# Peptides against a protein of PDB entry 6B4J: the designs that were tried, part 79

Target 1, 315 residues: chain A of PDB entry 6B4J
Amino acid sequence: DITMQWYQQLQDASMQCVLTFEGLTNSKDSQAKKIKMDLQKAATIPVSQISTIAGSKLKEIFDKIHSLLSGKPVQSGGRSVSVTLNPQGLDFVQYKLAEKFVKQGEEEVASHHEAAFPIAVVASGIWELHPRVGDLILAHLHKKCPYSVPFYPTFKEGMALEDYQRMLGYQVKDSKVEQQDNFLKRMSGMIRLYAAIIQLRWPYGNRQEIHPHGLNHGWRWLAQILNMEPLSDVTATLLFDFLEVCGNALMKQYQVQFWKMLILIKEDYFPRIEAITSSGQMGSFIRLKQFLEKCLQHKDIPVPKGFLTSSFWRS

## One batch from the design tools (peptide; made by RFdiffusion4, then SolubleMPNN)

Design b1_p16_5_s2 (from b1_p16_5, 5 letters changed)
Fold by OpenDDE base, seed 3:
Structure b1_p16_5_s2 (fold): chain B 315 residues (1-315), chain A 16 residues (1-16)
Amino acid sequence: as target 1 above (315 residues)
Amino acid sequence: SREELEELLNAPLTEP
């Protein structure tokens, strides 16, 4: 399976990246530990500062991240920090930055759906300039949310149930699995972030270049989802999340083909979702139903709430 | 139909 090969290649690359900076991460030297912490803060704090407040502030954050990745010194925690402070500094920062973007999907976007867009536009712009960060974003995303690939992890003989639950994206702490609502909330945040990344371009970049991971991957994702058996609650939730965030962009890009796909979702795939939906899971199902019906009735997919307008970039 | 889905999914994306 080509999709599984791609998934595995990204995971292998991510694992190799971790191995490359093990010297920095495992060092007992006090100076190396300090450098590690400074680099980690420099990579992650700017991402946590991303907000919907002002385009000018978003540009400052972008420039800071780009400067750090470019080997320039940046101010972090009152100190000058550079990836050149350690030979493994760049690999470490790229990994931690990518991890943090996905974490913002998992946490911030999960709680505030509108936050997907400012985070995604920065991530997209950084990915354009630093492809390795993009690959690492995918690797982190795929590991935390296999549904972003998409694939459904399978239980293997001899596997511990907890390990299988973790493979499915559940958090397991003290032998307690995460509640379904919290799981779906986190998965929703990551899918929404992904759906935003694939449609957004950094407005101050070279727009003549092709998006490094554009809407064609959104089409592929939908195609793959539709070729899979639906999962209870998961499929209805994530399909809605994806379409709410990038449906308008897909509609504009693929036009008639998009509408054919949407009809197929409603007529062929939605009944399969219904068949596996329990009475306690009707919320996600109803939400998807209402969304599909509204979109087909109006022959339009609304621009998602929080989409960045020209006024945002002038602020 | 499954065939229609396969056709749709395998159809070259018309780049605008």
Scores: peptide ipSAE 0.028, ipTM 0.698, DockQ to the pose 0.590
Fold by OpenDDE base, seed 5:
Structure b1_p16_5_s2 (fold): chain B 315 residues (1-315), chain A 16 residues (1-16)
Amino acid sequence: as target 1 above (315 residues)
Amino acid sequence: SREELEELLNAPLTEP
C-alpha cells in the first residue's frame, strides 16, 4: 500500500530526527539543558502567539521563525538564541516547531476553528522555505491523527488495548482513555488545520513555485476516505470538517470534477455512513447531511469562516 | 458508482 509506505517513511524520518538530537535532549550538562530550553521556547512561543488580530503581527512571527531556522539569532525570553549554539540545535528546533504547529491544531483550532487559517498560512510559508519542517509536520500530524493520512489502525494480536487506543489517536493517561467527544474535538482541529495548510500560500513568498503540499493532497485524501469503510462518528465528523474548511478551494480548483465527487459522497458514500450511525451519533451525521444538501442545492460551497482576506494583510 | 470513483481517482488532476 503506497499510502502506508508514505506514512512509514515519514515516521522513520521523524524517528531519525529524534535520534539525531538525542545528545541535546539527554544531556546532563547545565549549559546544554539551558540551550535546549532556550531553543524549545524560541521554536514554540512564536507559534503560540499566532492570532487573527493583525497581518503585520503574523508577518513578524513568520520572520522570527524563519530567522531562527536560518541560523540567525532571535530574541526569546529576553535572551539571544540561535540554533548554532549546539550542533543538534537545528534538528531539534525543526522537530519542536513542527510538533507545535500540530499541537495548535489539536488544541487551539479544536476550540476555535477560525484559528486554523493564520496558523496554516505560517506553517505553509515555513514549509516552502524549510521542506524538512513540512515533512515533520506531516509526521506529527499522522501520528496524532491517523485519519489525516488517512488510515484506520488495526488491532494486532498481542497488542495492549492502551497501545491500540493511542494508535487510534486517543490520549490514555493513568489507564484512562479519553472521552469520545474530546477525542473527536482534537481530531477535528488537526483535520481543519491540515485542510487549511493545503490551500494557503504565504503571501510574501515566491508564488511562482508550486505549493509543497497543495490541494492535490486534498483530492487524494477525499479519494482515500471514500475508498475506506466509514468509521462510526469519526468519518462523518472529519469529512464535514475537511469539506467545510477546504471545500470552497477544491470547488474552485477542480470545478466539475469536484462536484462529481460531492455527488458521489452524497449518493453513494453517505448511505454507508448512515448504516453505521447509531441514534446517539446522529448529530455529526445530520450536520454532514445538511452541509452536503445545502452545497448541492446552491451549487456553491461557502468560503470558510476565518478565511484570511486582503484587509487582514493590510492590518 | 464505484467505477466513477475509480475514474475520479485515476483522472489526472487537470490543474486548470
Scores: peptide ipSAE 0.027, ipTM 0.705, DockQ to the pose 0.601
Fold by OpenDDE base, seed 2:
Structure b1_p16_5_s2 (fold): chain B 315 residues (1-315), chain A 16 residues (1-16)
Amino acid sequence: as target 1 above (315 residues)
Amino acid sequence: SREELEELLNAPLTEP
């Protein structure tokens, strides 16, 4: 399976990255520990500052992240910080930055869906300039949300139930599995972030270049989902999240082909979702139904709430 | 049908 090979390659690259900076992470030296903490803060704090407030502030955050990744000194915590402070500094920062972008999907976007767009446009712009950060974003995303690949992890003989639950994306703490609503909320946030990344370009970059991970991957994702048996509650939830965020962009890009796909979803795939939907899961099912029916009736998919306008970039 | 889905997948994304 080409999709599973791609998944494994990204996981292997992520693992190799961790091994590369292991000397920095495991160092007992006080100076190395200080550098590690400074680099971690420099990589993650700017991402946490991303908001829907002003385009000018978003540009400042982007420029700071790009400067850090370019080996330039940046101010963080009242100190000058550079990836050149340690030979493993760049690899560590790229990994932690990518991890933080996915974490913002898991936490911030999960709670505030409109936050997907400012986070995604920064992530896309950084990915364009720093492809390794993009690969690491995918690796982190795929590990936390296998449905973003998409694939459904299978229970293997001899596997602990908790490990299987973690592979499915559940958090397991003190032998307690995460509640389904919290799980779906986190998965929704990550899918929405991904759906935003694949359609957005940083407006101050070279727009003539091809998107490093564009809408063609959105088409691939939909096709792969439709080739899989639906999961109860999960498929209806994430398919809605994906289409709500990037459906308008896919419609504009693929036009007639997109509408054929949407009809196929409504007529062939949706009944398969219905067949596995329990009475307690009817909410996600009804939401997807209403969305598909409205889009097909109007022959339009609305621009998602929180989409960045020209007025945002002038602020 | 699976064939229609494969056709949709294999349809060259006509780059504009």
Scores: peptide ipSAE 0.027, ipTM 0.700, DockQ to the pose 0.519
Fold by OpenDDE base, seed 1:
Structure b1_p16_5_s2 (fold): chain B 315 residues (1-315), chain A 16 residues (1-16)
Amino acid sequence: as target 1 above (315 residues)
Amino acid sequence: SREELEELLNAPLTEP
């Protein structure tokens, strides 16, 4: 399976990255520990500062992240920090930055769906300039949310139940599995972030270049989901999240072909979702159904709430 | 139909 090969390749690259900066991570030297902490803060704090407040502030954050990745010194925690402070500094920063973007999907976007857009446009712009960060974003995303690939992890012989639950994306703490609602909330945030990334371009970059991971990956994702057996509650939830965020962009890009896809979802895929949906899970299915029926009726998919307008970039 | 899905999937996304 080409999709699984791609998944494994990204995971392998991510693991190799971790091994590359292991010296920095495992160092007992006080200076190395300080550098590690400073680099981690420099990589992650700017991402946490991303907001919907002003385009000018978003540009400042982008410029700071780009400067750090470019080997330039940046101010962080009242100190000058550079990836050149350690030979493994760049690899470490790229990894931690990518991890933080995905974490913002998991946490911030999960709670505030509109936050997907400012985070995604920065991530997309950084990915364009730093492809390795993009690959690491995918690796982190895929590991936390296998449904973003998409694939459904399978239970293997000899596997512990907790390990299987973790592979499915559940958090397991003290032998207690995460509640389904919290799980779906986190998965939703990550899918929404992904759906935003694939459609957004940083407005101050070279717009003539092809998006490094564009809407064609959105089409691929939909196609792959439709070729899979639906998973109870998960498929209906995440398909809605995806279409709500990037459906308008996909409609504009693929036009008639996209409408054919939506009809196929309604006519062929909905009955399959319904067949596996329990009465307690019907809410997610109904939400997807109502959304799709409304879109088909109006022959339009609305621009998602929080989409960045020209006025945002002038602020 | 499954055939329609296969056609949709096999149709090269003509980049405009």
Scores: peptide ipSAE 0.025, ipTM 0.688, DockQ to the pose 0.544

Design b1_p16_5_s3 (from b1_p16_5, 7 letters changed)
Fold by OpenDDE base, seed 4:
Structure b1_p16_5_s3 (fold): chain B 315 residues (1-315), chain A 16 residues (1-16)
Amino acid sequence: as target 1 above (315 residues)
Amino acid sequence: SDEELQELLNAPLQLP
């Protein structure tokens, strides 16, 4: 399976990255610990500062992240910080930056869907300049949300239930699995972030280049989902999240083919989702149904709430 | 490739 090979390659690259900077992370030296903390803050704080307020502020954040990844000194916590402070500094920063982008999907976007767009445009722009960060974003995303690949992890004989739950993307703490609503909320945030990344380009980059992970991957994602058996509540939730964020962009890019896909979802795939939907899960199903019916009736998918306009970039 | 994209574009439409 080509999809599973791709998944595994990204996970292997992520694991190798962790091993590469293990010397920095496991060091007992006081200076190494200080450098680690300074680098971690320099990588993660700018991402946490991303907001919907102004395009100028977003540019400042982007420039700071890019400067850090380029080996230039940046100001963080009142100190000059550079990845050159340690031989493993760049690998560590790339990993922590990618992890933080996915974490913003899991936390910030999960709670505030509109936050997907400013986070995604920075992530896309950084990915264009730093492909390794993009691969690490995918690795972190796929590990936390296998539905972003997409695939459904299978239970293997002899596997602990908790390990299987973690593979499915659930948080398990003190032998307690998270509630389904919290799980779906986190998965939704990550899918929405992904759907935003694949359609957005950094406006100050070289737009003549192909998007490093563009809308073709969105089409691939839909195709793969439709070729899989639906999961109860999960498929209806994430398919809605994806189409709400990315549907307008897919419509503009693929036109007639997109509408054929949407009809296929409504006519062929919906009955399969309905067949596995319990009475307590009808909310996600109804939401998806109403969205598709509205889009098909109007022959339009609305621009998602929070989409970055030309006015945002002039602010 | 453009061919791979076309295959991907056609794959969902060929779902039984």
Scores: peptide ipSAE 0.026, ipTM 0.674, DockQ to the pose 0.107
Fold by OpenDDE base, seed 1:
Structure b1_p16_5_s3 (fold): chain B 315 residues (1-315), chain A 16 residues (1-16)
Amino acid sequence: as target 1 above (315 residues)
Amino acid sequence: SDEELQELLNAPLQLP
């Protein structure tokens, strides 16, 4: 399976990255610990500062992240910080930066869907300049949300139930599994972030370059979902999230072919979702159905709320 | 065509 091979390749690359900076992370030396903390803050704080307020502020954040990844010193916590402070500094920063982007999907976007766009445009722009960060974003995303690949993890013989639950993307703390609503909320945030990344380009970059992980991956994701059996509640929820965020962009890119895909979803896939949906889970399916039927009726998919306009970039 | 759509849906994922 080519999809599973890709998944495993990205996970292996991520694991190799962790091994590369293990010396920095496991060091007992006080200076190494300080460097690690400074690098971690320098990588993650700018991402947490991303907001929908002003395009100028977003540019400053982007420039700071890019400078850090380029080996230039940046100001963080009142100190000058550079990846050159440790031989493993760049690998560590790339990993932590990628992790933080995905975490913003999981936390911020999950609570505020409009936050997907400013986070995604920075992530996309950084990915263009730093492909390794992009691969690590995918690795983190896929591990936390296997539905972003997409695939459904299977229970293996001898596996603990908690480990299986974690593979499915659930948080398990003190032998208590996360509630389904919280799980779906986090998964939704990550899918929405992904759907935003694949359609957005940093406006101050070289626009002639091909998107490193563009809308073709959106088509791929939809195609793969349709070729899978639906999962109760999960498939309907995440398919809605995906289409709400990137449906307009996919419509513009693929035109008639995308409309055919939407018809296929309605005619062939909805009955399969409905067949596995309990009465208590019908809310997610109804929301998806209503959205798609409205799009088909109007022959239009709305621009998502929070989409970055030209006025945002002039602010 | 419906065939073109099926080809697109069945197209091997060109992983970069």
Scores: peptide ipSAE 0.059, ipTM 0.746, DockQ to the pose 0.246
Fold by OpenDDE base, seed 5:
Structure b1_p16_5_s3 (fold): chain B 315 residues (1-315), chain A 16 residues (1-16)
Amino acid sequence: as target 1 above (315 residues)
Amino acid sequence: SDEELQELLNAPLQLP
């Protein structure tokens, strides 16, 4: 399976990255620990500062992240920090930065859907300049949300139930699995972030280049989802999240072909979702139904709430 | 046609 090969390649690259900076992470030396903490803060704090407030602030954050990845010193916590402070510093920062982008999908976007766009445009712009960060974003995203690939992890003989639950994307702490609503909320945030990344480009970059992970991956994702059996509550939730965020962009890009896809979803795939939907899960199903019916009736998919406008970049 | 749609669905599964 080509999709599983791609998944595994990204996971292997991520694991190799972790091994590369293991000396920095496992060091008992006080100076190495200080460098690690400074680099971790320098990589993650700017991402946490991303907001919908002003385009100028977003540019400052982008420039700071790019400077750090370029080996330039940056100010973090009142100190000058550079990836050159340790030979493993760049790999560590790339990994932690990518991890933090996905974590913002999991936490911030999950609670505030409109936050997907400013996070995604920074992630896309950094990916364009630093492809390895993009691969690591995918690796972290795929590991936390296998539905972003998409694939459904299978239970293997001899596997612990907790390990299977973790493979499915659930958090398991002290032998307690995460509640379904919290799980779906986190998955929704990550899918929404992904759907935003594939359509957004950093406006101050070289727009003549092809998007490193563009809307063709959105089409691929939909095609793969439609070729899979639906999962109870999960498919209806994530398909809605994806279409709400990137449906307008896909409509503009693929036009008539995208409408054929949407009709196929409504007429062929939607009954399959209905067949596995319990009475307690009708909320996600009804939301998807109403969205599809509205889009088909109006022959339009609305621009998602929080989409970045020209006025945002002038602020 | 259903065939054209299937072709569209299958074509993007080729990962770059």
Scores: peptide ipSAE 0.034, ipTM 0.712, DockQ to the pose 0.273
Fold by OpenDDE base, seed 2:
Structure b1_p16_5_s3 (fold): chain B 315 residues (1-315), chain A 16 residues (1-16)
Amino acid sequence: as target 1 above (315 residues)
Amino acid sequence: SDEELQELLNAPLQLP
């Protein structure tokens, strides 16, 4: 399976990255510990500062992240911090930065859907300049949300139930599995972030270059979902999230082909979702239904709420 | 084309 090979390759690359900076992470030396903490803060704090407030502030954050990844010193916590402070500093920062982008999908976007766009445009721009960060974003995303690949993890003989639940993307703490609503909320945030990344380009970069992970991956994701059996509540939720965020962009890119796919979703795939939907899960089902019907009726997919406008970039 | 759509649906991962 080509999809599973790609998934595994990204996970292997992520694992190798962790092994590469293990000396930094496991060091007992006080100076190495200080450098590690400074680098971790320098990588993650700028991402947490991303907001929908002003394009100028977003540019400052981007420039700071890019400077750090380029080996330039940046100010963090009142100190000058550089990846050159340790031989493993760059790999560590790339990994922690990518992890933080996915965490913002899992936490911030999950609670505030509009936050997907400013986070995604920074992530896309950084990915264009630093491909390794992009691969690590995918690796973190795929591990936390297998539905972003997409694939459905299978229970293996001898596997603990908790480990299987974690593979499905659930948080398990003190032998208690996460509530379904919280799980779906986190998955939604990550899918929305991904759907935003694949369509957005950093406006101050070389926009003539090919997007490093563009809308063709959105088409691939839809195609793969349609070739899979729907999961109860999960498929209806995430398919809606994906189409709400990137449906307009896919419509513009693929034109008639996109509408054929949308009709296929409505006529062939949607009944399969209905067949597995319980009375308690009708909310996600109805939301997807109404979205598809409205889009097909109007022959248009609305620009998503929070989409970055020219006025945002002038602020 | 419809053929291209079917190819995309049948072979979703064209890895670069």
Scores: peptide ipSAE 0.027, ipTM 0.687, DockQ to the pose 0.236

Design b1_p16_5_s4 (from b1_p16_5, 6 letters changed)
Fold by OpenDDE base, seed 3:
Formats: structure tokens, C-alpha cells, sequence
Structure b1_p16_5_s4 (fold): chain B 315 residues (1-315), chain A 16 residues (1-16)
């Protein structure tokens, strides 16, 4: 399976990245520990500062991240920090930055769906300039949310149930699995972030270049989802999340083909979702139903709430 | 049909 090969290649690259900076991460030296912490803060704090407040502030954050990745010194925690402080500094920062973007999907976007867009536009712009960060974003995303690939992890003989639950993206702490609502909330945040990344371009970059991971991957994602058996609650939730965030962009890009796909979702795939939906899971199902019906009735997919307008970039 | 689905799914991947 080509999709599984791609998934595995990204995971292998991510693992190799971790191995490359083990000297920095495992060092007992006090100076190396300090450098590690400074680099980690420099990579992650700017991402946590991303907000919907002002385009000018978003540009400052982008420029800071780009400067750090470019080997320039940046101010972090009142100190000058550079990836050149350690030979493994760049690999470490790229990994931690990518991890943090996905974490913002998992946490911030999960709680505030509108936050997907400012985070995604920065991530997209950084990916354009630093492809390795993009690959690491995918690797982190795929590991935390296999549904972003998409694939459904399979239980293997001899596997511990907890390990299988973790492979499915559940958090397991003290032998307690995460509640379904919290799981779906986190998965929703990551899918929404992904759906935003694939459609957004950094407005101050070279727009002549092709998006490094554009809407064609969104189409591929939908195609793959439709070729899979639906999962109870998961499929209805994530399909809605994806279409709410990038449906307008897909509609504009693929036009008639998009509408054919949307009809197929409603007529062929939605009944399969219904067949596996319990009475306690009707919320996600009803939400998807209402969305599909509204979109087909109006022959339009609304621009998602929080989409960045020209006025945002002038602020 | 399955063929129509496959065509729909493959069409955007074939556009340059």
C-alpha cells in the first residue's frame, strides 16, 4: 500500500531525526542541558504566541521562527539563542517546532476551532521554506492522529490493548484510556489544523511556487476515507471537521468534481455511517447530515469561521 | 458505480 509506505517513510525519517540529536537530548552536561532548553523554548514559544489578534503579530512570529531555522540568533526568554549553539541544534529545533505545531492542533484548535487558520498559515509558510519541518509535521500528525493519513491501525496478535489504544490515538494514563469525547476533540483539532494547512499559503512568500502539501492531498484524504469502512463516531466527526475547514477551498479548486464527491458522500457513504451510529453518537452524525444537506441545498460551502481575510493582514 | 468512484478519486491526482 503506497499510503502505508509513505506513512512508514515519514515515521522512519522522524525516528532518524530523533537519533541525530540524541547527543543533545541525553547529555548530562549542564551547558548542553541549558542549550537544549533554550532551543526548545525558542522553537515552541513563538508557536504558542500565534493568535487571531493581528496579522502584524503573526508576521513577527513567522519571521522569528524562520530566523531561528535559518541559523540566525533570536531573542528567547531574555537570551540570544541560535541553532548554531550545538551541532544537533537545527535537527532538534525542527523536530520540536513540528511537534509544537501538531500539539497546537491537538490542544488549541481542539478548544478553539478558529485558531486553526493563524497556526496553519504559519506552518504552511515555514514548510515552504523548510521542507524538513513539513515532513516532521506530517510524521507527528500521523503518529498522533492516524486518521490524518488516513488509516486505521489494526490489532495484532500479542499486542497489549493499551498499545493498540495508543496506536489509535488515545491517551492512556495509569491504565485508563481517554474518554471518547476528549479523544474526538483532540483528533478534530488535528484534522482541522491539517485541513487549514493544505489550503493556506503564507501571503509574504513566493506564491509562484507550488504549495508543498496542497489541496491535492485533501482530495487524496477524502478519497482514502471514502474507500475505508467508517468507524463509529470517528468518521462522522472527522469528515465534518475536514469539510467544514477545507470544503470551500476544495469546492473552488475542483468545482464539479467536488460536488460529485459530496453527492457520493451523502448518498453512498453517509448511509454506511448511519448503519454503525448508535443512539449515543447521533450528535456527530446529525452535524454531518445537516452540513451536507445545507451545502447541497445552497450549492455552496461556506467560508469557515476564522478564515483569514485581507483585513486581518492589515492589522 | 465502483468505476465512477475510482474515476472521481483519481481525477484530481492526474491534473498537473
Amino acid sequence: as target 1 above (315 residues)
Amino acid sequence: SKEELEELLNAPLQEP
Scores: peptide ipSAE 0.029, ipTM 0.694, DockQ to the pose 0.443
Fold by OpenDDE base, seed 5:
Structure b1_p16_5_s4 (fold): chain B 315 residues (1-315), chain A 16 residues (1-16)
Amino acid sequence: as target 1 above (315 residues)
Amino acid sequence: SKEELEELLNAPLQEP
């Protein structure tokens, strides 16, 4: 399976990255610990500062992240910080930055769907300049949300139930599994972030280059989802999230072919979702139904709420 | 049909 090979390759690359900076991570030296903390803050704080407030502020955040990744000193917590402070500093920062982008999908976007767009445009722009950060974003995303690949992890003989639950993307703490609503909320946030990344380009970058992970991956994702058996509540939820965020972009890009896909979803795939939907899960199902029916009736998919406008970039 | 789906799915991946 080509999709599973790609998944595994990204996970292996991420694992190798972790091994590369293990010396920095495991050091007992006080100076190394200080450098690690400073680098971690420098990588993650700018991402947490991303907001919908002003395009100028978003540019400052982008420039700071790019400067850090370029080996330039940046100010963090009142200190000058550079990846050159340790031989493993760049790998560590790339990994932690990518992890933080995915975490913002998991937390911020999960609670505020409109936050997907400013986070995604920064992530996309950084990915263009730093491809390794993009691969690490995918690796973190795929590990936390296998539905972003997409695939459904299978239970293997001898596997602990908790490990299987973690593979499915559930948080398990003190032998307690996460509630289904919280799980779906986090998965929704990550899918929405992904759907935003694949359609957005940093407006101050080189627009002549092809998007490093563009809308063709959105089409691939839909294709793979439709070729899989639907999962109860999960498929209806995430398919809606994906289409709400990137459906307009896919419609503009693929036009007639996209509408054929949407008809196929409504006529062939939607009944399969219905067949596995319990009475207690009708909320996600009805939401997807109403969305599809509205889009097909109007022959339009609305621009998602929070989409960045020209006025945002002038602020 | 499944074949039509496969064609639709492969078409954007074949875009130059």
Scores: peptide ipSAE 0.029, ipTM 0.689, DockQ to the pose 0.439
Fold by OpenDDE base, seed 1:
Structure b1_p16_5_s4 (fold): chain B 315 residues (1-315), chain A 16 residues (1-16)
Amino acid sequence: as target 1 above (315 residues)
Amino acid sequence: SKEELEELLNAPLQEP
């Protein structure tokens, strides 16, 4: 399976990255520990500062992240910080930055869906300039949300139940599995972030270049989902999240082909979702149904709430 | 149909 090969390749690259900066991570030296902490803060704090407040502030954050990745010194925590402070500094920063973007999907976007857009446009712009960060974003995303690949992890012989639950994306703490609502909320945030990334371009970059991970990956994702047996509650939830965020962009890009895809979802795929949906899970199914019926009736998919307008970039 | 899905899947990925 080409999709599973791609998944494994990204996971292997991520693991190799971790091994590359292991010296920095495992160092007992006080200076190395300080550098590690300073680099981690420099990589992650700017991402946490991303907001919908002003385009000018978003540009400042982008420029700071790009400067750090470019080997330039940046101010962080009242100190000058550079990836050149350690030979493994760049690899570490790229990994931690990518991890933080995915974490913002998992936490911030999960709670505030509109936050997907400012986070995604920065992530997309950084990915364009730093492809390795993009690959690491995918690796982190895929590990936390296998449905973003998409694939459904399978239980293997000899596997512990907790390990299987973790592979499915559940958090397991003290032998207690995460509640389904919290799980779906986190998965939704990550899918919404992904759906935003694939459609957004940083407006101050070279717009003539091809998007490094564009809407064609959105089409691929939909295609792969439709070729899979639906999972109870999960498929209906994440398909809605994806289409709500990037459906308008996909409609504009693929036009008639996209409408054929929506008809296929409504006519062929919905009965399969319904067949596995329990009475307690009808909420997600009904929400998806109503969304698709509305879109098909109006022959339009609305621009998602929080989409960045020209007025945002002038602020 | 499965064939219609395959056609939909193949068409956009083949556009350069």
Scores: peptide ipSAE 0.027, ipTM 0.683, DockQ to the pose 0.456
Fold by OpenDDE base, seed 2:
Structure b1_p16_5_s4 (fold): chain B 315 residues (1-315), chain A 16 residues (1-16)
Amino acid sequence: as target 1 above (315 residues)
Amino acid sequence: SKEELEELLNAPLQEP
């Protein structure tokens, strides 16, 4: 399976990255520990400052992240911080930055869906300039949300139930599995972030270049989902989240082919979702139904709420 | 058919 090979390659690259900076992470030296903490803050704080407030502030955050990744000194916590402070500094910062972008999908976008767009446009712009950060974003995303690949993890003989639950993307703490609503909320946030990344380009970059992970990957994602048996509640939820965020962009890009796919979803795939939907899961099912029916009736997919306008970039 | 679905799904990926 080409999709599973790609998944495994990204996980292997992520694992190799962790091994590369292990000397920095495991150091008992006080100076190395200080550098590690400074680099971690420099990588993660700017991402946490991303908001829908002003385009000018978003540009400042982007420039700071790009400067850090370019080996330039940046101000963080009242100190000058650079990846050149340690030979493993760049690898560590790239990994922690990518991890933080996915975490913002899992937390911020999960709670505020409109936050997907400013986070995604920064992530896309950084990915264009720093491809390794993009690969690490995918690796973190795929590990936390296997449905973003997409694939459904299988229970293996001799596997602990808790480990299987973690592979499915559930948080398990003190032998307690996460509630389904919280799980779906986190998965939704990560899928919405991904759907935003694949359609957005940083407006101050070289727009003539091909998107490093563009809408073709959105089409691939839909294709793979439609070739899989639906999961109860999960498939209806994430398919809606994906189409709500990137459906307008896919419609514009693929036109007639997109509408053929949407009809196929409504006529062939949606009944398969219905067949596995319990009465307690009817909410996600009804939401997807209403979305598909509205889009097909109007022959249009609305621009998603929170989409960045020209007025945002002038602010 | 599964093949028709795969063709529909792969068509945008194969066109340059």
Scores: peptide ipSAE 0.028, ipTM 0.683, DockQ to the pose 0.399

